# Peptides against a protein of PDB entry 3VZA, part 52

Target 1, 98 residues: chain A of PDB entry 3VZA
Amino acid sequence: RVERLCKSKELFEERLGLEIRRIHNEQLQFIFRHIDHKDPDKPYMFTLSINEQGDYEVTSCTPPLDCISEFQLKVRETNNFSAFIANIRKAFTALSFK
Target 2, 62 residues: chain B of PDB entry 3VZA
Amino acid sequence: AAYVTQLYYKISRIDWDYEVEPARIKGIHYGPDIAQPINMDSSHHSRCFISDYLWSLVPTAW

## One batch from the design tools (peptide; aimed at target 2 Q6 Y30)

Design b2_p29_6_s3 (made by RFdiffusion4, then SolubleMPNN; from b2_p29_6, 8 letters changed)
Fold by OpenDDE base, seed 2:
Structure b2_p29_6_s3 (fold): chain B 98 residues (1-98), chain C 62 residues (1-62), chain A 29 residues (1-29)
Amino acid sequence: as target 1 above (98 residues)
Amino acid sequence: as target 2 above (62 residues)
Amino acid sequence: MLPAAPPPLSAEELAAAEARRAELDALLE
């Protein structure tokens, strides 16, 4: 099982271009790569926590996204975590063309 | 490790076939509709294209 | 261009896949 978990993580990281890290203060760090086709290793990242009210809160975003606050609201309303992450990636992709 | 793996599934709804050769990207996507297969030869595509394709399977509707 | 979509799962494969879906979803609860 441990070996399968390790392999699973590696496959997801490479194929989705997404690394997920558990960091201090019970936060998650999401690092996207494979966004810019001209610079596949360029990272696009954000950190996520659960605030005192129990809601998802984006604690950092690099590079900044003007839509991140709206997405934070949407995920709180819908609890659609998958769409939340996917929309962030979509926004990073759009930003890479600027 | 289990928690992070669960997050990947929660996000992508993909279950990989771990018994195939590394160059074969094979699995099942569990979208809102019926399960659909994934089966790609990674040697035919760039890393960015593969990622974009897989993410295209993930609905962005809230 | 997108790669050609693979053939759909057979009825038997689909049933097995949907059972697997339930198993995986249960792990998220």
Scores: peptide ipSAE 0.530, ipTM 0.934, DockQ to the pose 0.857
OpenDDE base, seeds 1, 3, 4, 5: peptide ipSAE 0.071, 0.024, 0.157, 0.065; ipTM 0.886, 0.868, 0.896, 0.882

Design b2_p29_6_s4 (made by RFdiffusion4, then SolubleMPNN; from b2_p29_6, 8 letters changed)
Fold by OpenDDE base, seed 3:
Order: structure tokens, then C-alpha cells, then sequence
Structure b2_p29_6_s4 (fold): chain B 98 residues (1-98), chain C 62 residues (1-62), chain A 29 residues (1-29)
């Protein structure tokens, strides 16, 4: 099972261009690559935690996204984590064209 | 890695086929309405295109 | 200890919550 899980992680990382790391203070770091077709390895990242109120909170976003606060609100309302991550990737993609 | 792989599934709703050759990207995306097969030759596409395509399967509606 | 943040609620759990909310709304009508 461990071998399968490791392989699964590697496949997701490469194919989705998304790395997920646990970092300090009980946070998750999401690192998108394959966003800029001219620079596929350029990282676009944000960090996520559960705050003291029990809500999802974006603790950092690099590069900054104007829409991130709205997305944070939406994911709290809908609990649609998948759409949350996908919309962030979409926003990063749009930003890469600027 | 179990937790992370669970997150990947919660995000993408993709289940990979692990028995194919490395150059083949094969799996199933479980959408809300239909399960769609994934079957790509990675040698025919850039890494960015592959990622963009796979993410296009993920709904962005809240 | 559990990894953080916790995974999101499943669709089934969300549906159950919505049903409970609907029930509450009827009581408050």
C-alpha cells in the first residue's frame, strides 16, 4: 500500500502540476507548476490552514491574487474544496498571461 | 502519503490506472454527471497541456 | 495527531447537513 500511495502522489504531482506539502503551524502549502507554458517550472503557490474559528483560511498567496479573499469566502459557504483549488489554479493561469 | 493522495482525489476526482506503461496517462475522472475515461500518450503533449487538460475536467462552479 | 487542515466534508455529509437545515427552516416558518 505504501508503494502504491507513493506512486499515486508522484503521478498526481507530475500530471496535475500540483505539489502539496505540510508546513509549519499545521498548514498545507499548495504549489502549482505547469501554469506558464513558457516557464513550466515557475511556481504559483498558496498556503491554507484552519483558523481558530474552524474555518479555512488562506495564510499566503504568491503571487498575490485579488480574488483569493472571495474564494476563501466561497469555500467556507459551499465547502466545495475541489472548486476552490481549481478556481485558484484558473486565477493563477490568468495571471500568468499578464 | 495517504492523506495527500486523499486530498488529490478530493480535489481532482481522478483515479489513475497504475498498470500501464509510464508514457500512458490513463485513468477515470468521476464527475458529478458522468465518469469520463482518461487515456493520453504523454509523448504527444507538453506537461503544461496535460495539466491544463486534466484540470479542465474539474468543475469550477461553487 | 491529525494532519491539518482537515479534509472537506463529503458530498454525503453536506447533503445531510442541508437536509437538517431544511428541516430547521420549516420549523421556523
Amino acid sequence: as target 1 above (98 residues)
Amino acid sequence: as target 2 above (62 residues)
Amino acid sequence: SLPAPPPPLSEEELKEAEEKKAELDKLLE
Scores: peptide ipSAE 0.113, ipTM 0.865, DockQ to the pose 0.027
OpenDDE base, seeds 1, 2, 4, 5: peptide ipSAE 0.063, 0.056, 0.051, 0.061; ipTM 0.860, 0.858, 0.864, 0.863; seed 4 fails the geometry check

Design b2_p29_7 (made by RFdiffusion4)
Pose (drawn by RFdiffusion4):
Structure b2_p29_7 (pose): chain A 98 residues (1-98), chain B 62 residues (1-62), chain P 29 residues (1-29)
Amino acid sequence: as target 1 above (98 residues)
Amino acid sequence: as target 2 above (62 residues)
Amino acid sequence: SEEEEEREEFLSELDEMDTKDLIKKIIES
């Protein structure tokens, strides 16, 4: 029951290396691990809210990505949240080789 | 708890097989077209490869 | 078989659900 839900969350966290935290001020924090193969536990994170207009809003990105504003505009336009997350992870992987 | 796991599905389109040994990464990936099985031995791969591979199943086209 | 059918229905309904509404439910939880 609830055990299955916790198990599902842990499988996603471990397998995708992605954790989601609900934090202060109506925000969710997305933390990617398993990005740098030399340091698998190092986190790359961004925070997101739904603003008063009902739009996706990235409120911070640590470390910064120069393309995340473009991604914000694209996710607003297409409503493709899956691609938004996938493109942010690709950007953090690339940033790790810079 | 249910809301976060539902969002994981929305993001990855993966549904896990919860009835397997922990060492097996088993599930199905869904998409526009036919669903695809996943059945990997976690002992054969690094954590990073598993994550990178699973994420490669997620389309990046907008 | 019944449990598989219920599962497939649930996933279909979740595919139709708005992600922003789902995020709001998470924030408000």

Design b2_p29_7_s2 (made by RFdiffusion4, then SolubleMPNN; from b2_p29_7, 15 letters changed)
Fold by OpenDDE base, seed 2:
Structure b2_p29_7_s2 (fold): chain B 98 residues (1-98), chain C 62 residues (1-62), chain A 29 residues (1-29)
Amino acid sequence: as target 1 above (98 residues)
Amino acid sequence: as target 2 above (62 residues)
Amino acid sequence: RKREEERRKRLEELDKEDVKELLRKILNS
């Protein structure tokens, strides 16, 4: 089972182009790749924590997204984390066209 | 890696078939109304196309 | 198959779990 879990994680990372990392100060870093077709390895990332009030909090976003604060509000309201991540990727994709 | 793998599932609603050959992208996407099979030959597509396609399966409606 | 049934049950349980709780598990592991 351990081997299957490891392989599953690798499949998600490669196929979704999404890496999830635990970083300092009890945060998760979400790193999107495969956004820019001309530069597939170019990272688009944000960091997330659960604050003292128990709410989702985006602590950084690189490159910046104008919509990130609205998405944070929406995920707090709906708890639809899947849509939250998907919308962020969609926004990064739009940004990659500059 | 169990919890992270579970998080990937919560995000994507995809369950991979990890027993197939590496060149085969096979799994099931569990949508709200219907489960759809995923079955692609990775050698036929770029990494970016594959990712874009898979993410297109994930609803963006809040 | 039994393994497939077990996997199905695990996914069903994941569907019920609050994602925020899962995040807490990750952050506190």
Scores: peptide ipSAE 0.747, ipTM 0.959, DockQ to the pose 0.899
OpenDDE base, seeds 1, 3, 4, 5: peptide ipSAE 0.746, 0.747, 0.746, 0.745; ipTM 0.959, 0.959, 0.959, 0.959

Design b2_p29_7_s3 (made by RFdiffusion4, then SolubleMPNN; from b2_p29_7, 15 letters changed)
Fold by OpenDDE base, seed 4:
Structure b2_p29_7_s3 (fold): chain B 98 residues (1-98), chain C 62 residues (1-62), chain A 29 residues (1-29)
Amino acid sequence: as target 1 above (98 residues)
Amino acid sequence: as target 2 above (62 residues)
Amino acid sequence: EEERRRRLEELERLDKEDVLELLRKIIES
């Protein structure tokens, strides 16, 4: 089962181009790749924590996204984490065309 | 790793078939209405295309 | 078929789990 889990994670990382890391100060780092077709390995990332109120809190975003604060609000309201991540990826994708 | 893979599922709603050759991207996407099979030959597509395609399966409506 | 059923049940359980709780589990792991 451990081998299967490891393989599963690797498949998700490669196929979605999304790496999820636990980093310092009780945060998660989400690293998107495969955004820029001309540079598939270029990372687009944000960090997330759960604050003391129990709310999603984006602690960093690189490159910065104007919409990230709105998305944080939306995910707090809806708890639709899937849409949250997908919209961030969409925003990064749009940014890559600038 | 278990929790992270579970998170990937909650994000993507994709369940991979782990028993196929590495070049075969096979799984099931569980959409809000119906489940759709995924079955692609990765050698026929770029990594970016594959990722874009898979993410296109994920609804962005809040 | 039994394995398929079990997997579906597992995914259904995941669907019912609060993502926030899952995130906490990851952070605290």
Scores: peptide ipSAE 0.759, ipTM 0.961, DockQ to the pose 0.954
OpenDDE base, seeds 1, 2, 3, 5: peptide ipSAE 0.759, 0.760, 0.760, 0.759; ipTM 0.961, 0.961, 0.961, 0.961; seeds 2, 3 fail the geometry check

Design b2_p29_7_s4 (made by RFdiffusion4, then SolubleMPNN; from b2_p29_7, 18 letters changed)
Fold by OpenDDE base, seed 5:
Structure b2_p29_7_s4 (fold): chain B 98 residues (1-98), chain C 62 residues (1-62), chain A 29 residues (1-29)
Amino acid sequence: as target 1 above (98 residues)
Amino acid sequence: as target 2 above (62 residues)
Amino acid sequence: RERRRRLEEERERLDKEDVFELLRKIINS
């Protein structure tokens, strides 16, 4: 079972171009790759925590996204975490063309 | 590791068939209405195309 | 057959679980 879980994780990482890591101070780091077709390995990333109020909080975003605060509000309202991640990737993709 | 794979599923709604050859991208995407099979030959596509395609399956409506 | 049944049951369980709770489990693990 452990071997299958490891393989599944690797498949997600490669095929979605998304790595999820736990980092210091009880945060999750989401690293997108395969965004820029000219530079597939270029990372686009943000970090996330659950704050003291129990709300999703984006603690960093590199490169910065002007829409990230609105997305944070939306995910708090809807709890649609899937759309949250997908919209961030969409925003990073748009940024890669600017 | 189990929780992270579960999170990938919660995000993508994809369940991989991990028992096929590495060059075969095979799985099922569970959309809001219907489940759709995924079955691609990775040797025919770039990494970016594959990722873009898979993410296109994920709804962005809040 | 048994494996497929177990996978389906796990998927259905995950569909019902609040993603917020899953994230907390990851953060606190």
Scores: peptide ipSAE 0.722, ipTM 0.957, DockQ to the pose 0.929
OpenDDE base, seeds 1, 2, 3, 4: peptide ipSAE 0.722, 0.721, 0.720, 0.719; ipTM 0.957, 0.957, 0.957, 0.957

Design b2_p29_8 (made by RFdiffusion4)
Pose (drawn by RFdiffusion4):
Structure b2_p29_8 (pose): chain A 98 residues (1-98), chain B 62 residues (1-62), chain P 29 residues (1-29)
Amino acid sequence: as target 1 above (98 residues)
Amino acid sequence: as target 2 above (62 residues)
Amino acid sequence: SWYEEMMEKLLEGNDSPELQKAFEEFEEE
């Protein structure tokens, strides 16, 4: 029941290396791990809210990505949240080799 | 708890097989077209490869 | 609540009928 839900969350966290946290001021924090193979536990994170207009809004990105504003515009236009998350992870992987 | 796992599905389109040993990464990936099985031995791979591989199943086209 | 509204927005999209069906089946678990 609830055990299954917790198990599902843990499987996703461990297997995708992605944690989602509900934090202050109506935000969700997405934390990617398993990005740098030399340091698998190092986090890359961004925070997101749905603003008063009902739009996706990235409120911070640590470390910063120069393409995340473009991604914000794209996710607003297409409503493709899956691709938005996937492209942010690809950007953090690339940033790790810079 | 249900809402976060539903969002994981929305993001990855993966449904896990919850009835297998912990060492087996098993599930199905869904998409526009036919669904694809996943059945990996976690002991054969690094955590990073598993994550990179699973994420490579997620389309990046907008 | 604000959180429920956020989740609804995050689950919104232009997915195919096959994907919508698969998501509904996932929620029914």

Design b2_p29_8_s1 (made by RFdiffusion4, then SolubleMPNN; from b2_p29_8, 16 letters changed)
Fold by OpenDDE base, seed 4:
Structure b2_p29_8_s1 (fold): chain B 98 residues (1-98), chain C 62 residues (1-62), chain A 29 residues (1-29)
Amino acid sequence: as target 1 above (98 residues)
Amino acid sequence: as target 2 above (62 residues)
Amino acid sequence: SAWEKMFEKLLSGNYSEAEKEAFAAFQAK
């Protein structure tokens, strides 16, 4: 099972171009790659925590996204974490063309 | 480790086929309407194309 | 733990019955 989990993680990381890390202060870091076709390894990332109220909180976003605050509100309202991550990736993708 | 892989599934709704050769990207994407098979030869596509394609399967509707 | 609580929240919600079944199958691997 451990071997399967390791393989699964590797497949997701490579195929989705998304790495998920536990970082300091009980945060998760989401690192998107494969966004910029000219530089597939260029990272686009944000960090996430659960605040004292138990709500999703984006603690950083690099590069910054104008829409990130709205997305934070939406994920709090809907608890649709999949759409949250997908929309962020979409926004990063759009940003890479500008 | 289990939580991370579960999180990937929660995000992508993809269940990989782990028994195929490494170059074969095979799995199932589960959506609200119907499950969609994934079956790609990674050697025929760029990493960016593959990722873009897979993410295109994930709905962005809140 | 705090981490477990975070992951539990992240893994909650927005599953259809079919998706719940698929997730169970995924976890069983």
Scores: peptide ipSAE 0.572, ipTM 0.951, DockQ to the pose 0.825
OpenDDE base, seeds 1, 2, 3, 5: peptide ipSAE 0.565, 0.565, 0.564, 0.555; ipTM 0.950, 0.950, 0.951, 0.950; seed 5 fails the geometry check

Design b2_p29_8_s2 (made by RFdiffusion4, then SolubleMPNN; from b2_p29_8, 13 letters changed)
Fold by OpenDDE base, seed 2:
Structure b2_p29_8_s2 (fold): chain B 98 residues (1-98), chain C 62 residues (1-62), chain A 29 residues (1-29)
Amino acid sequence: as target 1 above (98 residues)
Amino acid sequence: as target 2 above (62 residues)
Amino acid sequence: SSWEKMFEKLLSGNDSAALQEAFAAFQAK
């Protein structure tokens, strides 16, 4: 089972171009790659925590996204975490064309 | 870790076929209404194209 | 537990228990 889980993680990381890390202060770091076709290894990142009120909180976003605050609001309202992550990637993709 | 792989599934709704050759990207995307097979030859596509395609399967509607 | 209380809406929504487990792992070092 452990071997399968390890392989699963590697497949997701490579195929989705998304790495998920636990970092300091009880945060999750989401690192997108494969965004810029001209620079596939360029990282697009955000960090996430659950604040003391129990709400999703984006603690950083690099590069910054104008829409990230709205997305944080939307995920708090809808609890649709999948759409939250997908929309962030979509926004990073759009930003890569500028 | 189990929680990470589970998180990937909750995000993407993709379940991989782990028994195929490394050059084959096979799995199933489970949408709200339909399950869509994934079957790609990785040698025919760039890493960016593959990622873009897979993410295109994930709904962005809130 | 305190985590389940704090992440109640994770359990009740589209996030299921996956994200809860991810954040709960912070306490397990």
Scores: peptide ipSAE 0.159, ipTM 0.895, DockQ to the pose 0.165
OpenDDE base, seeds 1, 3, 4, 5: peptide ipSAE 0.185, 0.195, 0.172, 0.159; ipTM 0.894, 0.896, 0.897, 0.897; seeds 1, 3, 4 fail the geometry check

Design b2_p29_8_s3 (made by RFdiffusion4, then SolubleMPNN; from b2_p29_8, 11 letters changed)
Fold by OpenDDE base, seed 5:
Parts: sequence; C-alpha cells; structure tokens
Structure b2_p29_8_s3 (fold): chain B 98 residues (1-98), chain C 62 residues (1-62), chain A 29 residues (1-29)
Amino acid sequence: as target 1 above (98 residues)
Amino acid sequence: as target 2 above (62 residues)
Amino acid sequence: SSWEEMFKKLLSGNESPELQKRFAEFQAK
C-alpha cells in the first residue's frame, strides 16, 4: 500500500501539475505548475490554514490574485473545497495570459 | 501520505489506474452525473495540455 | 493531532452543488 500511495502522489503531481506541501504553522502550500504553456515549470502558489475560528484562510498567494478574498469567502459559505482549488487554478491561468 | 492522496481525490475526483504503462494516463473521473473514463497517451500531448484537460473535468460551480 | 484535524476538515467538505443535491436526496429516502 505504501508503494501505491507514493505512486498515487507522483501521478497526481505530474498530471494535475499540483504539489501539496505541509509547511510551518500548520499550513498547506499548494503549488500549481503547467499553468503557463511558455514556462510550464513556473510555479503559481498559495498557502492555506485553518484560523482560530476554524475557517479556511489563505495566508499567502503568489502571484497575488484579486479574487482570492472572494474565493475565501465562497469556500467558507459553500464548504466546496474542490471548487475553491479549481477556481484558483482558473484564476492563475487567466493571469498567465496577461 | 494517505491524507494527501485523499485530498487529491477530494479535489479532482479522479481515480487512477495504477496497473497500466507509465505513458498511459488512464483512470476514472467521478463527476456529478456519470463517471467518465480517462484514457490518454501522454506522448501525444504536452504536460500543460494534459493538466488543463484534467482540470477541465473539475466543476468550478460553488 | 492538529494536522489530522485540518485534513479531516478539508476532507469533510461539500462536493459540487449537483453532488450535494443528489446526496441529500439519497439521504432523504
């Protein structure tokens, strides 16, 4: 099973172009690649934590997204984490064309 | 880690077929309606195209 | 652990509105 888990993680990272890291202060770092077709390895990333109130909180976003605060509100209201991540990637993709 | 792989599934709703050749991207996407198969030859597509395609399967409706 | 609690929260989240609707209907039966 350990081998399967490792392979699964690698497949997701490569195919989705999404790396998930645990970082200090109980935060998750989400690193998107394969966004810019001209620079596939360019990272687009944000960090996420659960604040004292128990709510999702984006603690950083690089490059910055104007819509990130709205998305944070939406995920708190809907609790739809999948849509949250997908919309962030969509926003990063749009940003890469500018 | 188990939690990370579970999170990937939570995000993407994709279940990979782990028994196929490395160049074959095969799996199932469990969308809101009918589950759809994924079956691609990675040698025929760029990394960016593959990622874009897979993410296109993920609904963005809140 | 705190990490475990965080992951549990993320994993307990809702799916798409359509999936949530179907799930609710299923539970109502």
Scores: peptide ipSAE 0.545, ipTM 0.924, DockQ to the pose 0.330
OpenDDE base, seeds 1, 2, 3, 4: peptide ipSAE 0.451, 0.471, 0.532, 0.472; ipTM 0.913, 0.919, 0.925, 0.919

Design b2_p29_8_s4 (made by RFdiffusion4, then SolubleMPNN; from b2_p29_8, 12 letters changed)
Fold by OpenDDE base, seed 2:
Structure b2_p29_8_s4 (fold): chain B 98 residues (1-98), chain C 62 residues (1-62), chain A 29 residues (1-29)
Amino acid sequence: as target 1 above (98 residues)
Amino acid sequence: as target 2 above (62 residues)
Amino acid sequence: SAWEKMFEKLLSGNESEELKKAFEAFKAK
């Protein structure tokens, strides 16, 4: 089981170009790669926590996204975490074409 | 590790086939519509293309 | 734990019975 979990994590990381890390202060860091086709290893990342009210809270976003606050509101309203992550990646992708 | 893999699944709705050779990207994508198979030869695509394609399967509707 | 609470939050949400079954099958592998 442990071996399967490790392999699963590696497959998701490579194929989705998404790394998920536990970081200080009970935060998750989401690191997107494979965004910029000219620089596949360039990271696009944000950090997430659950605040005292139990709500999703984006604590950082690098590079910054104008839409991140709206997405935070949307995920709080819908609890659709999948759409939240997908929309963030979509926004990072759009930003890479600046 | 279990929580992280479960999170990946909840995000992507992709269940990989772990028994195939590394060059074969095979699995099943689940979603609001009927489940669809994934079956790609990674040797024919860039890492960015593969990621873009897989993410294109994930609905962005809230 | 705090991490468990966070992941349970992220893994929560409304799903069809079909998607729930698929998730349970995934976890069982």
Scores: peptide ipSAE 0.709, ipTM 0.961, DockQ to the pose 0.797
OpenDDE base, seeds 1, 3, 4, 5: peptide ipSAE 0.181, 0.706, 0.707, 0.704; ipTM 0.891, 0.961, 0.961, 0.961; seed 1 fails the geometry check

## One batch from the design tools (peptide; aimed at target 1 R21 I31)

Design b2_p30_1 (made by RFdiffusion4)
Pose (drawn by RFdiffusion4):
Structure b2_p30_1 (pose): chain A 98 residues (1-98), chain B 62 residues (1-62), chain P 30 residues (1-30)
Amino acid sequence: as target 1 above (98 residues)
Amino acid sequence: as target 2 above (62 residues)
Amino acid sequence: MEEELALESIPESEWTDKDFEMFDFLINSS
């Protein structure tokens, strides 16, 4: 029951290397690991809220990505949250080789 | 707990097989078109490859 | 980076309706 739900969360966290935290001020923090193969535990993170207009809003990005504002505009336009997350991970992977 | 795992599905479109040994990464990836099985041996791969591979299943087109 | 990573998740028992609405929006947006 609840054991299955916890198991599912842990499988996703370990397998995708993605953790989701609910943090202060109506935000979710998305933490990517397994990005830098030389340092698999190093995190890359961004935070997100749904603003008062009901729009996606990236409220911080550590380390910064120069394309995340563009991604914010695209996710608002298309509502494609899956592609938004996938493109942010691709950007962190690329940033790691800069 | 359920809401976060639902969002993982929304993001990745993966449903795990919960009835397998821990060493097996088994599940199905869903998409516009026919669903695809996943059955990998975790012992054969690094954690990063597993994550990179699984993420490569997620389309990046907007 | 360390300061940001130190942030802990709020226990689910302390979540408001607005938190669930945020998840519903993320899960159900088409």

Design b2_p30_1_s1 (made by RFdiffusion4, then SolubleMPNN; from b2_p30_1, 8 letters changed)
Fold by OpenDDE base, seed 4:
Structure b2_p30_1_s1 (fold): chain B 98 residues (1-98), chain C 62 residues (1-62), chain A 30 residues (1-30)
Amino acid sequence: as target 1 above (98 residues)
Amino acid sequence: as target 2 above (62 residues)
Amino acid sequence: MEEELAKQEIPEEEWTEKDFEMFDKLINVK
């Protein structure tokens, strides 16, 4: 099962172009690639933590997204984490065209 | 990697078929209504296209 | 950008209780 889990992670990383890493200070780093078709390896990233109130908190976003604060509010309201991640990717995609 | 893998599933709602060759992207996307099969030949598409397609399966409605 | 990518990944063996609670929250929501 360990081997299967490792393979599963690798498949998700490559196929979704999304790497999820636990980093310092009990944060998760989400690294999107495959956003810019002209530069597939260009990373688009944000970090996430759970604050003292137990709410989702975006601690960084590179490159910056104007909508990230709104998305943080939405995910707190809806608990739809899937939509949260998908919308961030959509926003990064839109940003890549600027 | 159990938690991370579960998180990937929670995000994407995709369950991969692990018994096929690496070039075959095969699995099932479990949407809110019906499950839809995924079956692609990765050699026919760019990495970006594949990712864009898979993410297009994920609803963005809150 | 490079600095952000250089952040060290922490293996599961070193995860705290809060880490597991975080994942439980993330995978057991809507």
Scores: peptide ipSAE 0.632, ipTM 0.953, DockQ to the pose 0.914
OpenDDE base, seeds 1, 2, 3, 5: peptide ipSAE 0.622, 0.588, 0.628, 0.627; ipTM 0.952, 0.948, 0.953, 0.953

Design b2_p30_1_s2 (made by RFdiffusion4, then SolubleMPNN; from b2_p30_1, 12 letters changed)
Fold by OpenDDE base, seed 3:
Structure b2_p30_1_s2 (fold): chain B 98 residues (1-98), chain C 62 residues (1-62), chain A 30 residues (1-30)
Amino acid sequence: as target 1 above (98 residues)
Amino acid sequence: as target 2 above (62 residues)
Amino acid sequence: SSSLLSLESIPESEWTERDYKMFDYLINVK
């Protein structure tokens, strides 16, 4: 099962172009790749924590997204983490065309 | 990696078929109404296309 | 973005109970 889990993680990373890291200060880093078809390895990143109030908190976003604060609000309201991540990727994709 | 893979499932609602050859992207996407099979030949697509396609399966409605 | 990409990923072998609780929350909340 351990081997399967490792394989699963690798498959998700490659196929979704999304790497998830547990980093310092109790944060997760989400790294999107495969966004820019002309530069598939170009990273689009944000970091996330659960603050002292138990709320989702985006602690960084690179490149910056104007909509990230609204998305943070929406995920706090809905707890729809899937939509949260998907919308961020959608926003990064839109940004890559500019 | 158990928690990370579970988080990937939480995000994507995709469950992979781990027994197929590496060039075959096979799995199931579990939508709210119906499960949809995934079955792609990775050699026929770019990495970006594959990712875009898979993410297109994920609803963005809050 | 190079500096952010260079952030160290903490291996799961070093995760604390708080880490697992965080993941549990993210995985199970709705």
Scores: peptide ipSAE 0.689, ipTM 0.955, DockQ to the pose 0.929
OpenDDE base, seeds 1, 2, 4, 5: peptide ipSAE 0.686, 0.687, 0.687, 0.687; ipTM 0.954, 0.955, 0.955, 0.955

Design b2_p30_1_s3 (made by RFdiffusion4, then SolubleMPNN; from b2_p30_1, 9 letters changed)
Fold by OpenDDE base, seed 3:
Structure b2_p30_1_s3 (fold): chain B 98 residues (1-98), chain C 62 residues (1-62), chain A 30 residues (1-30)
Amino acid sequence: as target 1 above (98 residues)
Amino acid sequence: as target 2 above (62 residues)
Amino acid sequence: MEEELSKKSIPESKWTQKDFEMFEKLINAK
């Protein structure tokens, strides 16, 4: 099982171009790659935590996204975390064309 | 990596086929209505195209 | 950005109760 879990993580990382890290201060870092077709390794990332109220809180976003605050609100309202991540990736993709 | 892999599934709803050769991207995407097979030859596509395609399977509706 | 990318993921063996609760919240989301 452990071996498969490791393989699974690697497959997701490469195929989705998404790395998930548990970093300091009880935060999760989401790193998107494969966004810019001209620079596939260019990272687009944000960090997430659960605040004292138990709500999703974006603690950083690099590069910054104008829509990130709205998405934070939406995920709090809907609890649709999948859509949250997918919309962020979509926003980063749009940003890469600027 | 148990929690992380669970999170990947929660995000993507993709279950990989681990029994195929590395160059074959094979799995199942479990959408809200019906499951859709994934079956790609990675040698025929760029990494970016593959990622874009897989993410296109993930609904963005809140 | 480079500094942030240099941060390594903390293994589960070092996670706190809050860390597990955080993941449970995400995994049990819609």
Scores: peptide ipSAE 0.676, ipTM 0.952, DockQ to the pose 0.865
OpenDDE base, seeds 1, 2, 4, 5: peptide ipSAE 0.542, 0.597, 0.557, 0.501; ipTM 0.935, 0.942, 0.939, 0.933

